# Ledger of designs, part 54: peptides against a protein of PDB entry 6O8C

Target 1, 262 residues: chain A of PDB entry 6O8C
Amino acid sequence: VGLRYEKISLPKIHPRYDLDGDASMAKAVTGVVCYACRTASTLLLYQELMRKGVRWLVELVKDDYNETVHKKTEVVITLDFCIRNIEKTVKVYEKLMKVNLEAAELGEISDIHTKLLRLSSSQGTIESSLQDISSRLSPGGLLADTWAHQEGTHPRDRNVEKLQVLLNCITEIYYQFKKDKAERRLAYNEEQIHKFDKQKLYYHATKAMSHFSEECVRKYEAFKDKSEEWMRKMLHLRKQLLSLTNQCFDIEEEVSKYQDYT

## One batch from the design tools (peptide; made by RFdiffusion4, then SolubleMPNN)

Design b2_p13_2_s4 (from b2_p13_2, 5 letters changed)
Fold by OpenDDE base, seed 3:
Structure b2_p13_2_s4 (fold): chain B 262 residues (1-262), chain A 13 residues (1-13)
Amino acid sequence: as target 1 above (262 residues)
Amino acid sequence: DELLEKLKKEYEE
């Protein structure tokens, strides 16, 4: 779940020269663009935090992977050792059978050997799964975090600063309009300046809102969507690792049942 | 007006 923000729009700008109305309009525009600046900053911060989270999760999953690989290796060694011992035992019993000793124990040991070999085969499947996971986590893999550096907005884009510059221009005009309102009536030249400033205000505001929408909000939404998708995949992968670990423990437990015969 | 057009041009540059 990403940050919730309110949709903002510029107030209607009336073409009529009205000192009171223009001051009120300018105030409203200032408020809207100010909100855009703050929102852009918040969205940027969120993305930066998410990028840190992504890096953290990658390291966590890599650690989980390494632990799983370690456990798998341990089990393989134990299993191989057990198999070798059982094979030796089988050979001994085969020799004893030639001397007319009891055959009942040989059958049991042979069955154990067969079971151990099946366990060894299953371990091969685990290895293949681990290799797949490793490939997905590798640089350029399907779960690489390169998107986190590409998608969204970044401090280097200077979006907040650009919006702030526009806000400053808008605010300046707003303050002038407050003064104009206080004068109640302007001379011809001042009136013309007021009209031109109103146009400037409009252009600055529209530029700010366009920049906010296209360069901040849109990119943020794209980042959010990508991050959610990636996160789901990573969590699923982590569950897979846990499953593989549990399978290793299960094999180890099964092998322990036969250690009395080795 | 001519002045408005000039302003528009200046802003777009």
Scores: peptide ipSAE 0.015, ipTM 0.522, DockQ to the pose 0.310
Fold by OpenDDE base, seed 2:
Structure b2_p13_2_s4 (fold): chain B 262 residues (1-262), chain A 13 residues (1-13)
Amino acid sequence: as target 1 above (262 residues)
Amino acid sequence: DELLEKLKKEYEE
């Protein structure tokens, strides 16, 4: 999800000296550059909000990770305790081995022991997965949020302010052109100034649009693309964590079935 | 650039 903006372009500027046309053109240019300023501002705001969201999500995922690790640890302790108890029971039954019933019970307990050991081995896989996730979340990891500070536009770039300066210059010329239009005819000197200002307006407008496209829009799009990619990976990671958590719960449930034998 | 050149020509006339 990104901000939608309309592609804007400067109106055609006619080289002919025409007070009415020039005023209209200047008005249109002012409008376009004004839109660029506003759009740049909104794009910047979006990115800043996204950066906050990214930071928030990182912390959330870290919390999820810690909870999963905690749960895993709890299960390991419980499982180990159960294994030790079963092993003691096995030893007792091995010594007794006097009655067929005892032999059958020993077999059952031995099977339980084997199952518990398998569960214990699965913990190793969970641990490895958690370690992988930890590495990915660590500074410099694949899911580090360093890109959020590097990509896109930042308030420190002063892009909006730069555009605003250009807009101010353009607006001033526009207002002058409105006055010129009202005069219907300009003296030679004023006409030359008008022509010169028209050139200035074009330069300012071109500069503004170039800056907008290259420094604001392009960088925003890069940020957006990177954010989407990163977000997808983070969501996937959260799903992995959830899966690991569920595995821990499953193991815990399985172990609980055998607690009566301890 | 072409536009600027045209503008220059127009204003020089």
Scores: peptide ipSAE 0.019, ipTM 0.527, DockQ to the pose 0.066
Fold by OpenDDE base, seed 4:
Structure b2_p13_2_s4 (fold): chain B 262 residues (1-262), chain A 13 residues (1-13)
Amino acid sequence: as target 1 above (262 residues)
Amino acid sequence: DELLEKLKKEYEE
């Protein structure tokens, strides 16, 4: 999803000395850079919130993992218990067969035993899958959230503050240009100052826009893309966990069919 | 940069 923002650009700046034009230009520049400041702040906030969400999701998925492990363990215990009981039953029937008793039932019990052993073997696959998931969630794993600390913009970068400083400078010049415009004509010295200020304005504006584009927008976009990718992977992982859980339930259900023999 | 240079030239004249 991400935040939507408008693309902004600086207005045309004419090199010719023109009090009216310069005031208008300065006003426009002020507006643009002001928007950049606000946007940068918003983008930063979004990223911080997303980072919080990422951390939350990691914990949630870890909980899901633990629950799945727990369920698997439960099924393993149940299955093993059933297998042991069936094996005991088989032994009893084998003894009875020696005296020509219960011959017809032995085959059925043996078949059940075989089925249970097959189910038991499937637990190995589930275990392997869980181990894989665990490794992916572990520090340094493929689904680690380290990217969230690396990508994007951070408060420590002080991008908003840096832009604000530039905005302040620009705003000051704008107000001066507004005054200059009101004077209609400036004395030579004031005219020279105006010209220098116009240069400064351009410098500050370009610096602000470059900073905004390169350090705020670009990094935000990278963060957004990375977060979306990571989120998809995490959701898929959750789905995998759910699938594994369901497999455990299926096994449990199958085992329950044979509990009457125990 | 080009614009800045133009501005500089204009105001330095």
Scores: peptide ipSAE 0.020, ipTM 0.546, DockQ to the pose 0.072
Fold by OpenDDE base, seed 1:
Formats: structure tokens, sequence, C-alpha cells
Structure b2_p13_2_s4 (fold): chain B 262 residues (1-262), chain A 13 residues (1-13)
């Protein structure tokens, strides 16, 4: 789902010199850029947590895979053992038939043997499926987590810190404009300084919002989309593993029915 | 296994 954030925009900056209006505008700009800083921080935190989650999930699925492989191996051993025993039994029956054993009993054992061989053939399909899953989880595979380190924003980008610097500059101008407003009228020189500061405020604000949108929000959205896609694939893979495990159990159960003949 | 052993015994007799 990801984090929801409000779309923010800078207030309109009027070129007209107005102490009351400029103070109000500066306050609004400060608020918007402050929100951008907080949002950037939150988005970064979310991504870092997701990266940890991704790593955790990879390990979990690998464990599931290993368990499935172990179960498959167990079933293969059991099945092979059962097949060998049934084959020996068939040979004994064939010899006894020369002495007066009914053909019906031999037929039953032969049918069991055929069924077991079919089960054995299905193990090949399971193995192939496991190999496919392993390849997908391997480095360079379709389910590799390398994207988590490439996409999105990272602490090393220092986006929050960069925005904070700009916010500090804007806040300083805002406080000055608040003082200017309190004076009601400024001397000519002070008025000129005020006008220059207003231009600086605009510059800083624009830079902050551009950085926020292009380097924080855009990259976050890309990360979010990629993470959702990857997560769906991983969950599907886990279901596949479960299915394979269940198939192994089913085979084991069926084999157990024939152990009485061995 | 038990059945196999029984069958082997019967064959040997």
Amino acid sequence: as target 1 above (262 residues)
Amino acid sequence: DELLEKLKKEYEE
C-alpha cells in the first residue's frame, strides 16, 4: 500500500511590496517546506524499513525452500525403498506361482509396482519445479532483491539535510519579515533589503520544492511500485513451495499404504 | 517387509 502523503504546492508569491502580505506568505512557505522536510524523512524511513523487510522475507523463503527440498529428499528415499521391496516381492511371487500361487495376487502386487513407478516419475517434476524456484531466488534471478538497494532514496543522499538547510534559510527570512511587519514602515534601505530577501526566499523555496518532488517523491514512488510487484511475486513463490510440499506429503501418504506389502 | 519375509519362508519350504 505504501505511505500516503498530501500533495503540496507553494503559495503564490506576489511581487508587490507588502509587509503584512509578505510576512503571511513567508509563513506559508515555511510551513510548506517544513512539511516537505518531514515527509521526506518519513518516506526515507519507510523505504529503509521496507528494505529490512525484503531481506527478511528473502531469508524466510529460502528457509521454506530448504525445508521443501528436505521433505522431497525424504520422500524420494522412502519411495525408492518401497519400490525395491515391491520388486523383490514380485520376483518371489513369480517363483511361487510355479508351485500354485494364484495369478490374482501377483496381479495386485504388479499394479502396486506400476503405481509406485508413476509416483516416482512425478518426483522429477517436483525437482524441476524446485530448481526453477532456486534459480529465481539466486543472484541475478527474477526475484533478486538488488532493486531494493538501487531504487528509492537512501540516507546517504542526504535529502532531508539538504531540505533542512533550505528550510533554515527560509525560516530566517520569515522571522525577519515578522519583525518588518511589526515596524509597520521601513526606511528606504531596509525596504530594499526586504525586497532582496523576498527574492531569496522565493529561490530557496523553489529549490526545496523541486528537490522534494524530483529526488524524494518521484524516487519513492518508483520504489513503492517495484516493491509491490516484487512482493506479489514472492508471495506467489511461497505458495508454490507450499504446493510442492503438499505434493510430497501426498506421495508419502500414498506410499505408506503400500508399506504393508513390503 | 513382513510379507516379503513370509513369502521367502514359504518358498524355501
Scores: peptide ipSAE 0.000, ipTM 0.292, DockQ to the pose 0.002; fails the geometry check

Design b2_p13_3_s1 (from b2_p13_3 with D1E I3L W11F)
Fold by OpenDDE base, seed 4:
Structure b2_p13_3_s1 (fold): chain B 262 residues (1-262), chain A 13 residues (1-13)
Amino acid sequence: as target 1 above (262 residues)
Amino acid sequence: EELLEELEEEFEE
């Protein structure tokens, strides 16, 4: 769930000199750019928190992987032990059969041996799957978190600070325009200054909005999209790990049925 | 934040 923000736009700036209109316009511009500053800050914070979450999730999944590997290893050991014992039993029965003992039991044990060997073969598939997961989680793998460092906005970009500087300039002009409005009429020189300040206001506002849109919003959206995609993949991977773990448990349970023969 | 609050108060008004 990404942060919802409102689309903001600058008010129309009329070229005509109008003290009342200019003050109102300046107020509106100040509000818009102020909102942009706050929004940029919020978007940055969100991304930083998400990056932290990404790192956390990577470690969690690595732990899950290690647990699955451990369980697999345990099952392999148990299975191998069972196979060895069954093989010993088969050899004993084969020797006894030469001395006219029960053929029916040998058949059953041989069937168990065959089943165990099938289970053993399935371990190769699990191993291959684990190797694939490991490769995906490894540096440079498909699920590497390098994108989190590349995408989006970062504190080092100083976007909020840059916007704040522009906001300060705009705010100063707004306060001046408020004073100008109160004067009702300006002398020629002050009128010229007002006109110049209006141009500056426009310049700062446009720069702020462009910066906000291009460097804050756009990059945030890209980050959000990447994060969502990556998160889905990671969750799927966790599900795969769980499935592999369950397969190990299933094998272990099946092997336990034959442990009485050894 | 204070400036925004002031601006918001002025707009509600």
Scores: peptide ipSAE 0.030, ipTM 0.720, DockQ to the pose 0.026
Fold by OpenDDE base, seed 2:
Structure b2_p13_3_s1 (fold): chain B 262 residues (1-262), chain A 13 residues (1-13)
Amino acid sequence: as target 1 above (262 residues)
Amino acid sequence: EELLEELEEEFEE
């Protein structure tokens, strides 16, 4: 989910001296650059909020991981205990068989033992998967959030402030052009000043739009793309954790069926 | 901020 912004462009600036046209042009330029300032601010805010969200999600996933590890450990302990008990039972029955007791019960217990050992082996796979997840979540891992600090725009860049300075200059010229328009005709000196200010306005506007495009929008888009990719991976990882948790529960349930034989 | 508000008002007219 990214912020939608409209593509803005500067109006055409006519080289001809025209007080009415210049005032109108200046108004339009002011509006465009004003929009750029507001948009830049909004884009920055979005990124800052996303960074907070990223940090939150990382912690959430870490908690999920720890919970899964805890559950896995619990199951391993239970399973190992069950295996030990079954092994004791097997030994007892083996001794009893030497005294002419029925082999059928020993066979059943032996089968249970085999099943439990298989369950135990599956724990190794779960452990390996958890280790993989841990490595991905670790600092420097594939799912590290370092990109969130690197990509995009930051308050320290002062992009909004820079644009605001340019906007102020443009706005000042605009207001002067409104006054000039009201005069209908300027003296030679004032006309020359007007022409000079028009050039300044163009310069400031071009600088503002370039800065907005290159330093705000472009970086935002990069951040957005990276965030979306990262988010998808994180959500997938959470699903993997959930799957592992469910596997632990399945093993626990299976073990519970055999506890009556211990 | 005040300038932006003034500009917004002027553009809404």
Scores: peptide ipSAE 0.030, ipTM 0.734, DockQ to the pose 0.029
Fold by OpenDDE base, seed 1:
Structure b2_p13_3_s1 (fold): chain B 262 residues (1-262), chain A 13 residues (1-13)
Amino acid sequence: as target 1 above (262 residues)
Amino acid sequence: EELLEELEEEFEE
């Protein structure tokens, strides 16, 4: 779940010269662009935190993978040892049958041997699954985290700073309009300056909102969507690793039942 | 393993 932000829009700017209206409009514009600056900063922070989280999760899953591989290796060694011992036992019983030992015991040991061989074959499937997981976690794999560095906004983009510059220009005009309002009436030259400043205000405001929407919000949404997709895949992979680990434990437990025959 | 050792000992005698 990503950060929620309110959709903001600029107030309508009336072309009419009105000192009270222009001061009120400028105040509203300042507020909107100020919100955009704060929101852009928050969105950037969120993305940076998520990037750290992504890196952390990758390392965690790699550790889980390594643990699973180690457990699998342990089980393979144990299973192979058990198989070798059972094979020796079978040979001994075959020799004893020449001396009138009952065929029933040999049958039981042979059945155990067959079961162990089946378990050994299942290890091949586990190995294949682990290899698939490893390939997906590799730098060129489907679960690579390269997207986290490509998508979204970054501190190097200086989006917050760019918006802040525009906000400063807007705020300066707002303060002037507040003074103009206090004068109630302006001389002709001052009135013309006020009108020009109003045009500048509009220019800065539209530039700020365009930058905010296109370079901050849009890129953030893309990052958010990609991160959610990637996180779901990583969590699923972790569940797969757990399943493989459990399969190894199950095999180990089953093998332990036959160790009494070795 | 113990059973194997016992069986191997019986065959060596």
Scores: peptide ipSAE 0.005, ipTM 0.321, DockQ to the pose 0.002; fails the geometry check
Fold by OpenDDE base, seed 5:
Structure b2_p13_3_s1 (fold): chain B 262 residues (1-262), chain A 13 residues (1-13)
Amino acid sequence: as target 1 above (262 residues)
Amino acid sequence: EELLEELEEEFEE
């Protein structure tokens, strides 16, 4: 998962004055920085798309949570009603026993009551689990999406634009070096200008590559790592919600078996 | 973008 980009490095810049070599070097540098600019743009786009995906997934999981809570509430109401009815029945049979009436069914009803109380206890565990999930999804929780707004690169950082400015400076020098190469020999003053431009090229290229590495690639990798970790946790949480939902259905089915006694 | 495309063409060549 993630965009694969090639590791790029600047060509070795030789201090020796060589019109052919300098033109070739400048071409290579231009290509590398151009690639960095395009890559930075692609990495930015990827992160923006991922942020949209994160927001979408958060809303999806919140919907799943609300559905699970709703189902749990329905089951609790049904279960509580069933327990109350069974308790009333138990009291009636206890009174009948005091009058020496046969209460052969009292044992069965008592067993049902015990089973229902166990089911009620399990609902408490489900409630606790739902509360934990809610806390994790809440602002400041472990699964909050605040990281998506903080980590990585953003359009407001203007990293692509900054790289483009440096690329323009580099490209201008490259075109000059191409012209210098065509002249085959430069006058002394022109040669000195060429040497100074070569130093400027090096400066701009180094600045571009440092910016690309530190402000684009590094931040992207941090965002990528954080997103992968967060996504894994969210998927796990979604599975937990599904499990809780299934438990609610199982309890509902079991309670339905005892409704004939109520 | 046009400059980038021109540069890409020059490198493919």
Scores: peptide ipSAE 0.029, ipTM 0.730, DockQ to the pose 0.028; fails the geometry check

Design b2_p13_3_s2 (from b2_p13_3, 5 letters changed)
Fold by OpenDDE base, seed 5:
Structure b2_p13_3_s2 (fold): chain B 262 residues (1-262), chain A 13 residues (1-13)
Amino acid sequence: as target 1 above (262 residues)
Amino acid sequence: DELLEKLQEEFEK
């Protein structure tokens, strides 16, 4: 789960003036920052894809919820109708008993009535569960997808572009250091420029790595963690909805057994 | 409903 990336670090920058060493160091720094740029881009793409996936899953679960609510409503109507019919039957039997007619079936009908009332009570629990699920999916609920818009990195942050600017500066210095190396020896003024450029390289590299770590990697990891947690909860909720649907089917099946008595 | 009809018939006898 998630993208794997290599942990990168800047090479040690020695204060000593060394044309060969400085060129090699600059090459390594360029490589590291280049990798950071590519990685940042990949991490951003991953997050954007995940956001699309989150939106898709939310809609899917909402559809599941609506289907469950519909089924529950259907069962409630059927059950209520059955209860009303059984109650009428009970009243008829009671009248028959008053005129001393045999009503041996009254006990059975009464038992059925009791069972139906129990089933009706269970519908209240299902309703409560559905209301809970609805509240969790609602804006501001525990399963709201607002985090997907807040957490992580976004194209608007322009992190890749910012890193690319720094990489360009670093690359320019690297190419100069390659030239300096080829000269084998620099005049005093050129040597001083080389030393200043080395300081600039260090500054740009440090800034790039800090930005990469703090604004790209850290935020990505936070997004990843949040997405995993949220996904787990959503999958669990979907299972709950399925369970509620099955309960509705079970009740419907049970009620169908008593329809012959109405 | 069918049961109710039968019961009503018996009651009217």
Scores: peptide ipSAE 0.000, ipTM 0.302, DockQ to the pose 0.002; fails the geometry check
Fold by OpenDDE base, seed 2:
Structure b2_p13_3_s2 (fold): chain B 262 residues (1-262), chain A 13 residues (1-13)
Amino acid sequence: as target 1 above (262 residues)
Amino acid sequence: DELLEKLQEEFEK
């Protein structure tokens, strides 16, 4: 999961005045910073897509939760109804015994009643589990998606635009260095300008790479790590919900076996 | 419910 990117570094910038070397260096720097711009854009896009995915998954899990709660409620109603009917049946048999009528089935009915009560007790555990899941999914819960808004890079940071400005400055200097190279030798004033531009190039390049590394890559990596952790937890929670749903179905099936006794 | 009704009928006899 996540985008793979290559680690980039600036080429060595030699302090010596060399028209051929400076043009080559400037070309390489332009390439590196250009790559940084493109990569920053791609990383931003990835994060924005992931944020959408996170929101989608949250809604999906909430739907799963609601479905499980609904099923649980249905089973509770059915189970309670069955218990009440069995209890009435037990009372009838007890009355029959008082008048010396055979109630050979009383033991069996009583056993069914006991089993149903056990099933009813298990509903408490399911309820507790659902409450735990609900708390985790709550806005302040452990599985809140607040991190998705805080971590990583955002369009509002304008990182790509900032890098692009620096790239433009670097590119202009590169093109000038190509022209300088073609002249083979510069006049004194032009040479001084070239040297000054080389310093500017270094400054812009360093600023671009620092910004890229610290504000784009580092934040992206933090976002990626957090997203992976969160995603694993959410998927696990979904499995828990499915397990609870299955438990409800199991209880419903057991109850259905005793409906003939009501 | 049906069983309960039958049992109740027997009890009332």
Scores: peptide ipSAE 0.000, ipTM 0.306, DockQ to the pose 0.002; fails the geometry check
Fold by OpenDDE base, seed 4:
Structure b2_p13_3_s2 (fold): chain B 262 residues (1-262), chain A 13 residues (1-13)
Amino acid sequence: as target 1 above (262 residues)
Amino acid sequence: DELLEKLQEEFEK
């Protein structure tokens, strides 16, 4: 998962003065740095899209949480109502036992009451789980999206623009080297300028590649790794919420079996 | 509720 990009490296730069070789080298360097610029832009875009996705997912999970809480509340109300009704029924039967009713029926109702109380106890566990989830989703929680703002590259870093400036300098030198090549031979002063420009080219290229590697690629990889980890945790959380919801439905179904005694 | 009503009726007899 993530954007695939090719590893790039600078061509070998020969120290020897060679108009043909220098032009070819400059062309290759221009190509490499151009690729770096495009790649950096693409990596940035990916991260920005992922940040949007992260925010969206957080909202979605919060909605899921609220729905689960709502369902839990509904079940609690239903369960409590059923318990109260069974308790009333037990009291009535206890009174009727004085008038020669079957003891077996009272036993059955008492067993139902016991089962309902067990179900009520399970609601406490669900509540605790929901509270845990809430804490994890809260600001400063373990699943907070603060990492999305800290990790990776951002438009404010202006990495693409910085690389573009270097690319422009490199491109200018390349075009000059192309002209120099066409001249076949340079005067002494022009030769010296060419040599200086070659040094500048090397400097700009090295700076561009270092910036690309350290400020673009490396940070992107860190962002990607963190994003994947966080995403897995969030998806797991959603599954937990679904499980809790299903537990609520199971309890509701069980309670419904005893509503006929009300 | 229906059961409770029936039980109450029997109790009143």
Scores: peptide ipSAE 0.000, ipTM 0.306, DockQ to the pose 0.002; fails the geometry check
Fold by OpenDDE base, seed 3:
Structure b2_p13_3_s2 (fold): chain B 262 residues (1-262), chain A 13 residues (1-13)
Amino acid sequence: as target 1 above (262 residues)
Amino acid sequence: DELLEKLQEEFEK
């Protein structure tokens, strides 16, 4: 779930010279651009937090992977030991059969041996699955976190600062317009300055909104979408690891049943 | 292991 923000738009700017209207318009523009600055900052913060979360999750999954590998290794050792013991037992029984000793137990032991070999084969598939997971987590793999450093906005982009500069310019004009309004009527030269400042305000505001939309919001949305997709894949991978771990436990439990025959 | 030992003992008789 991403951060919710309100869509903002600049108020209509009337071309007519109106001190009251221009002051009100400037106030509204200031408010909108101020909101853009704050929103940009919030979006940046969110992305930075998400990047930390991504790194954390990567480490967590790596730990899970290592634990699974260790468990698998343990089971392989146990299984191999059991197989070796059963094979020895089979050989002993075969020798006993040559001297006409009862063979009733040989069939059961042979069946156990066959089952153990099947379990050993299943361990091979687990190994291949683990290797696949490892490859996906490796640098350059499908689940690499390089996107987190590339997508979205970063502090180094100085988007908030750039917007703040524009906001400062706009705010200055707004305060001037507030003063102009208080004068009720301006001299010719002051009126021309007012008109010129109105154009400047429009320019700054438009620049701010374009920057906000294109460099902040758009990039944030791209980051958000990519992060959600990546997160789902990582969580699924964790589930896969858990499944593999459980399979190892199941095999271990099955092997334990046959230890009495060794 | 215990079973194997017992079997070996019987075989040696």
Scores: peptide ipSAE 0.000, ipTM 0.304, DockQ to the pose 0.002; fails the geometry check

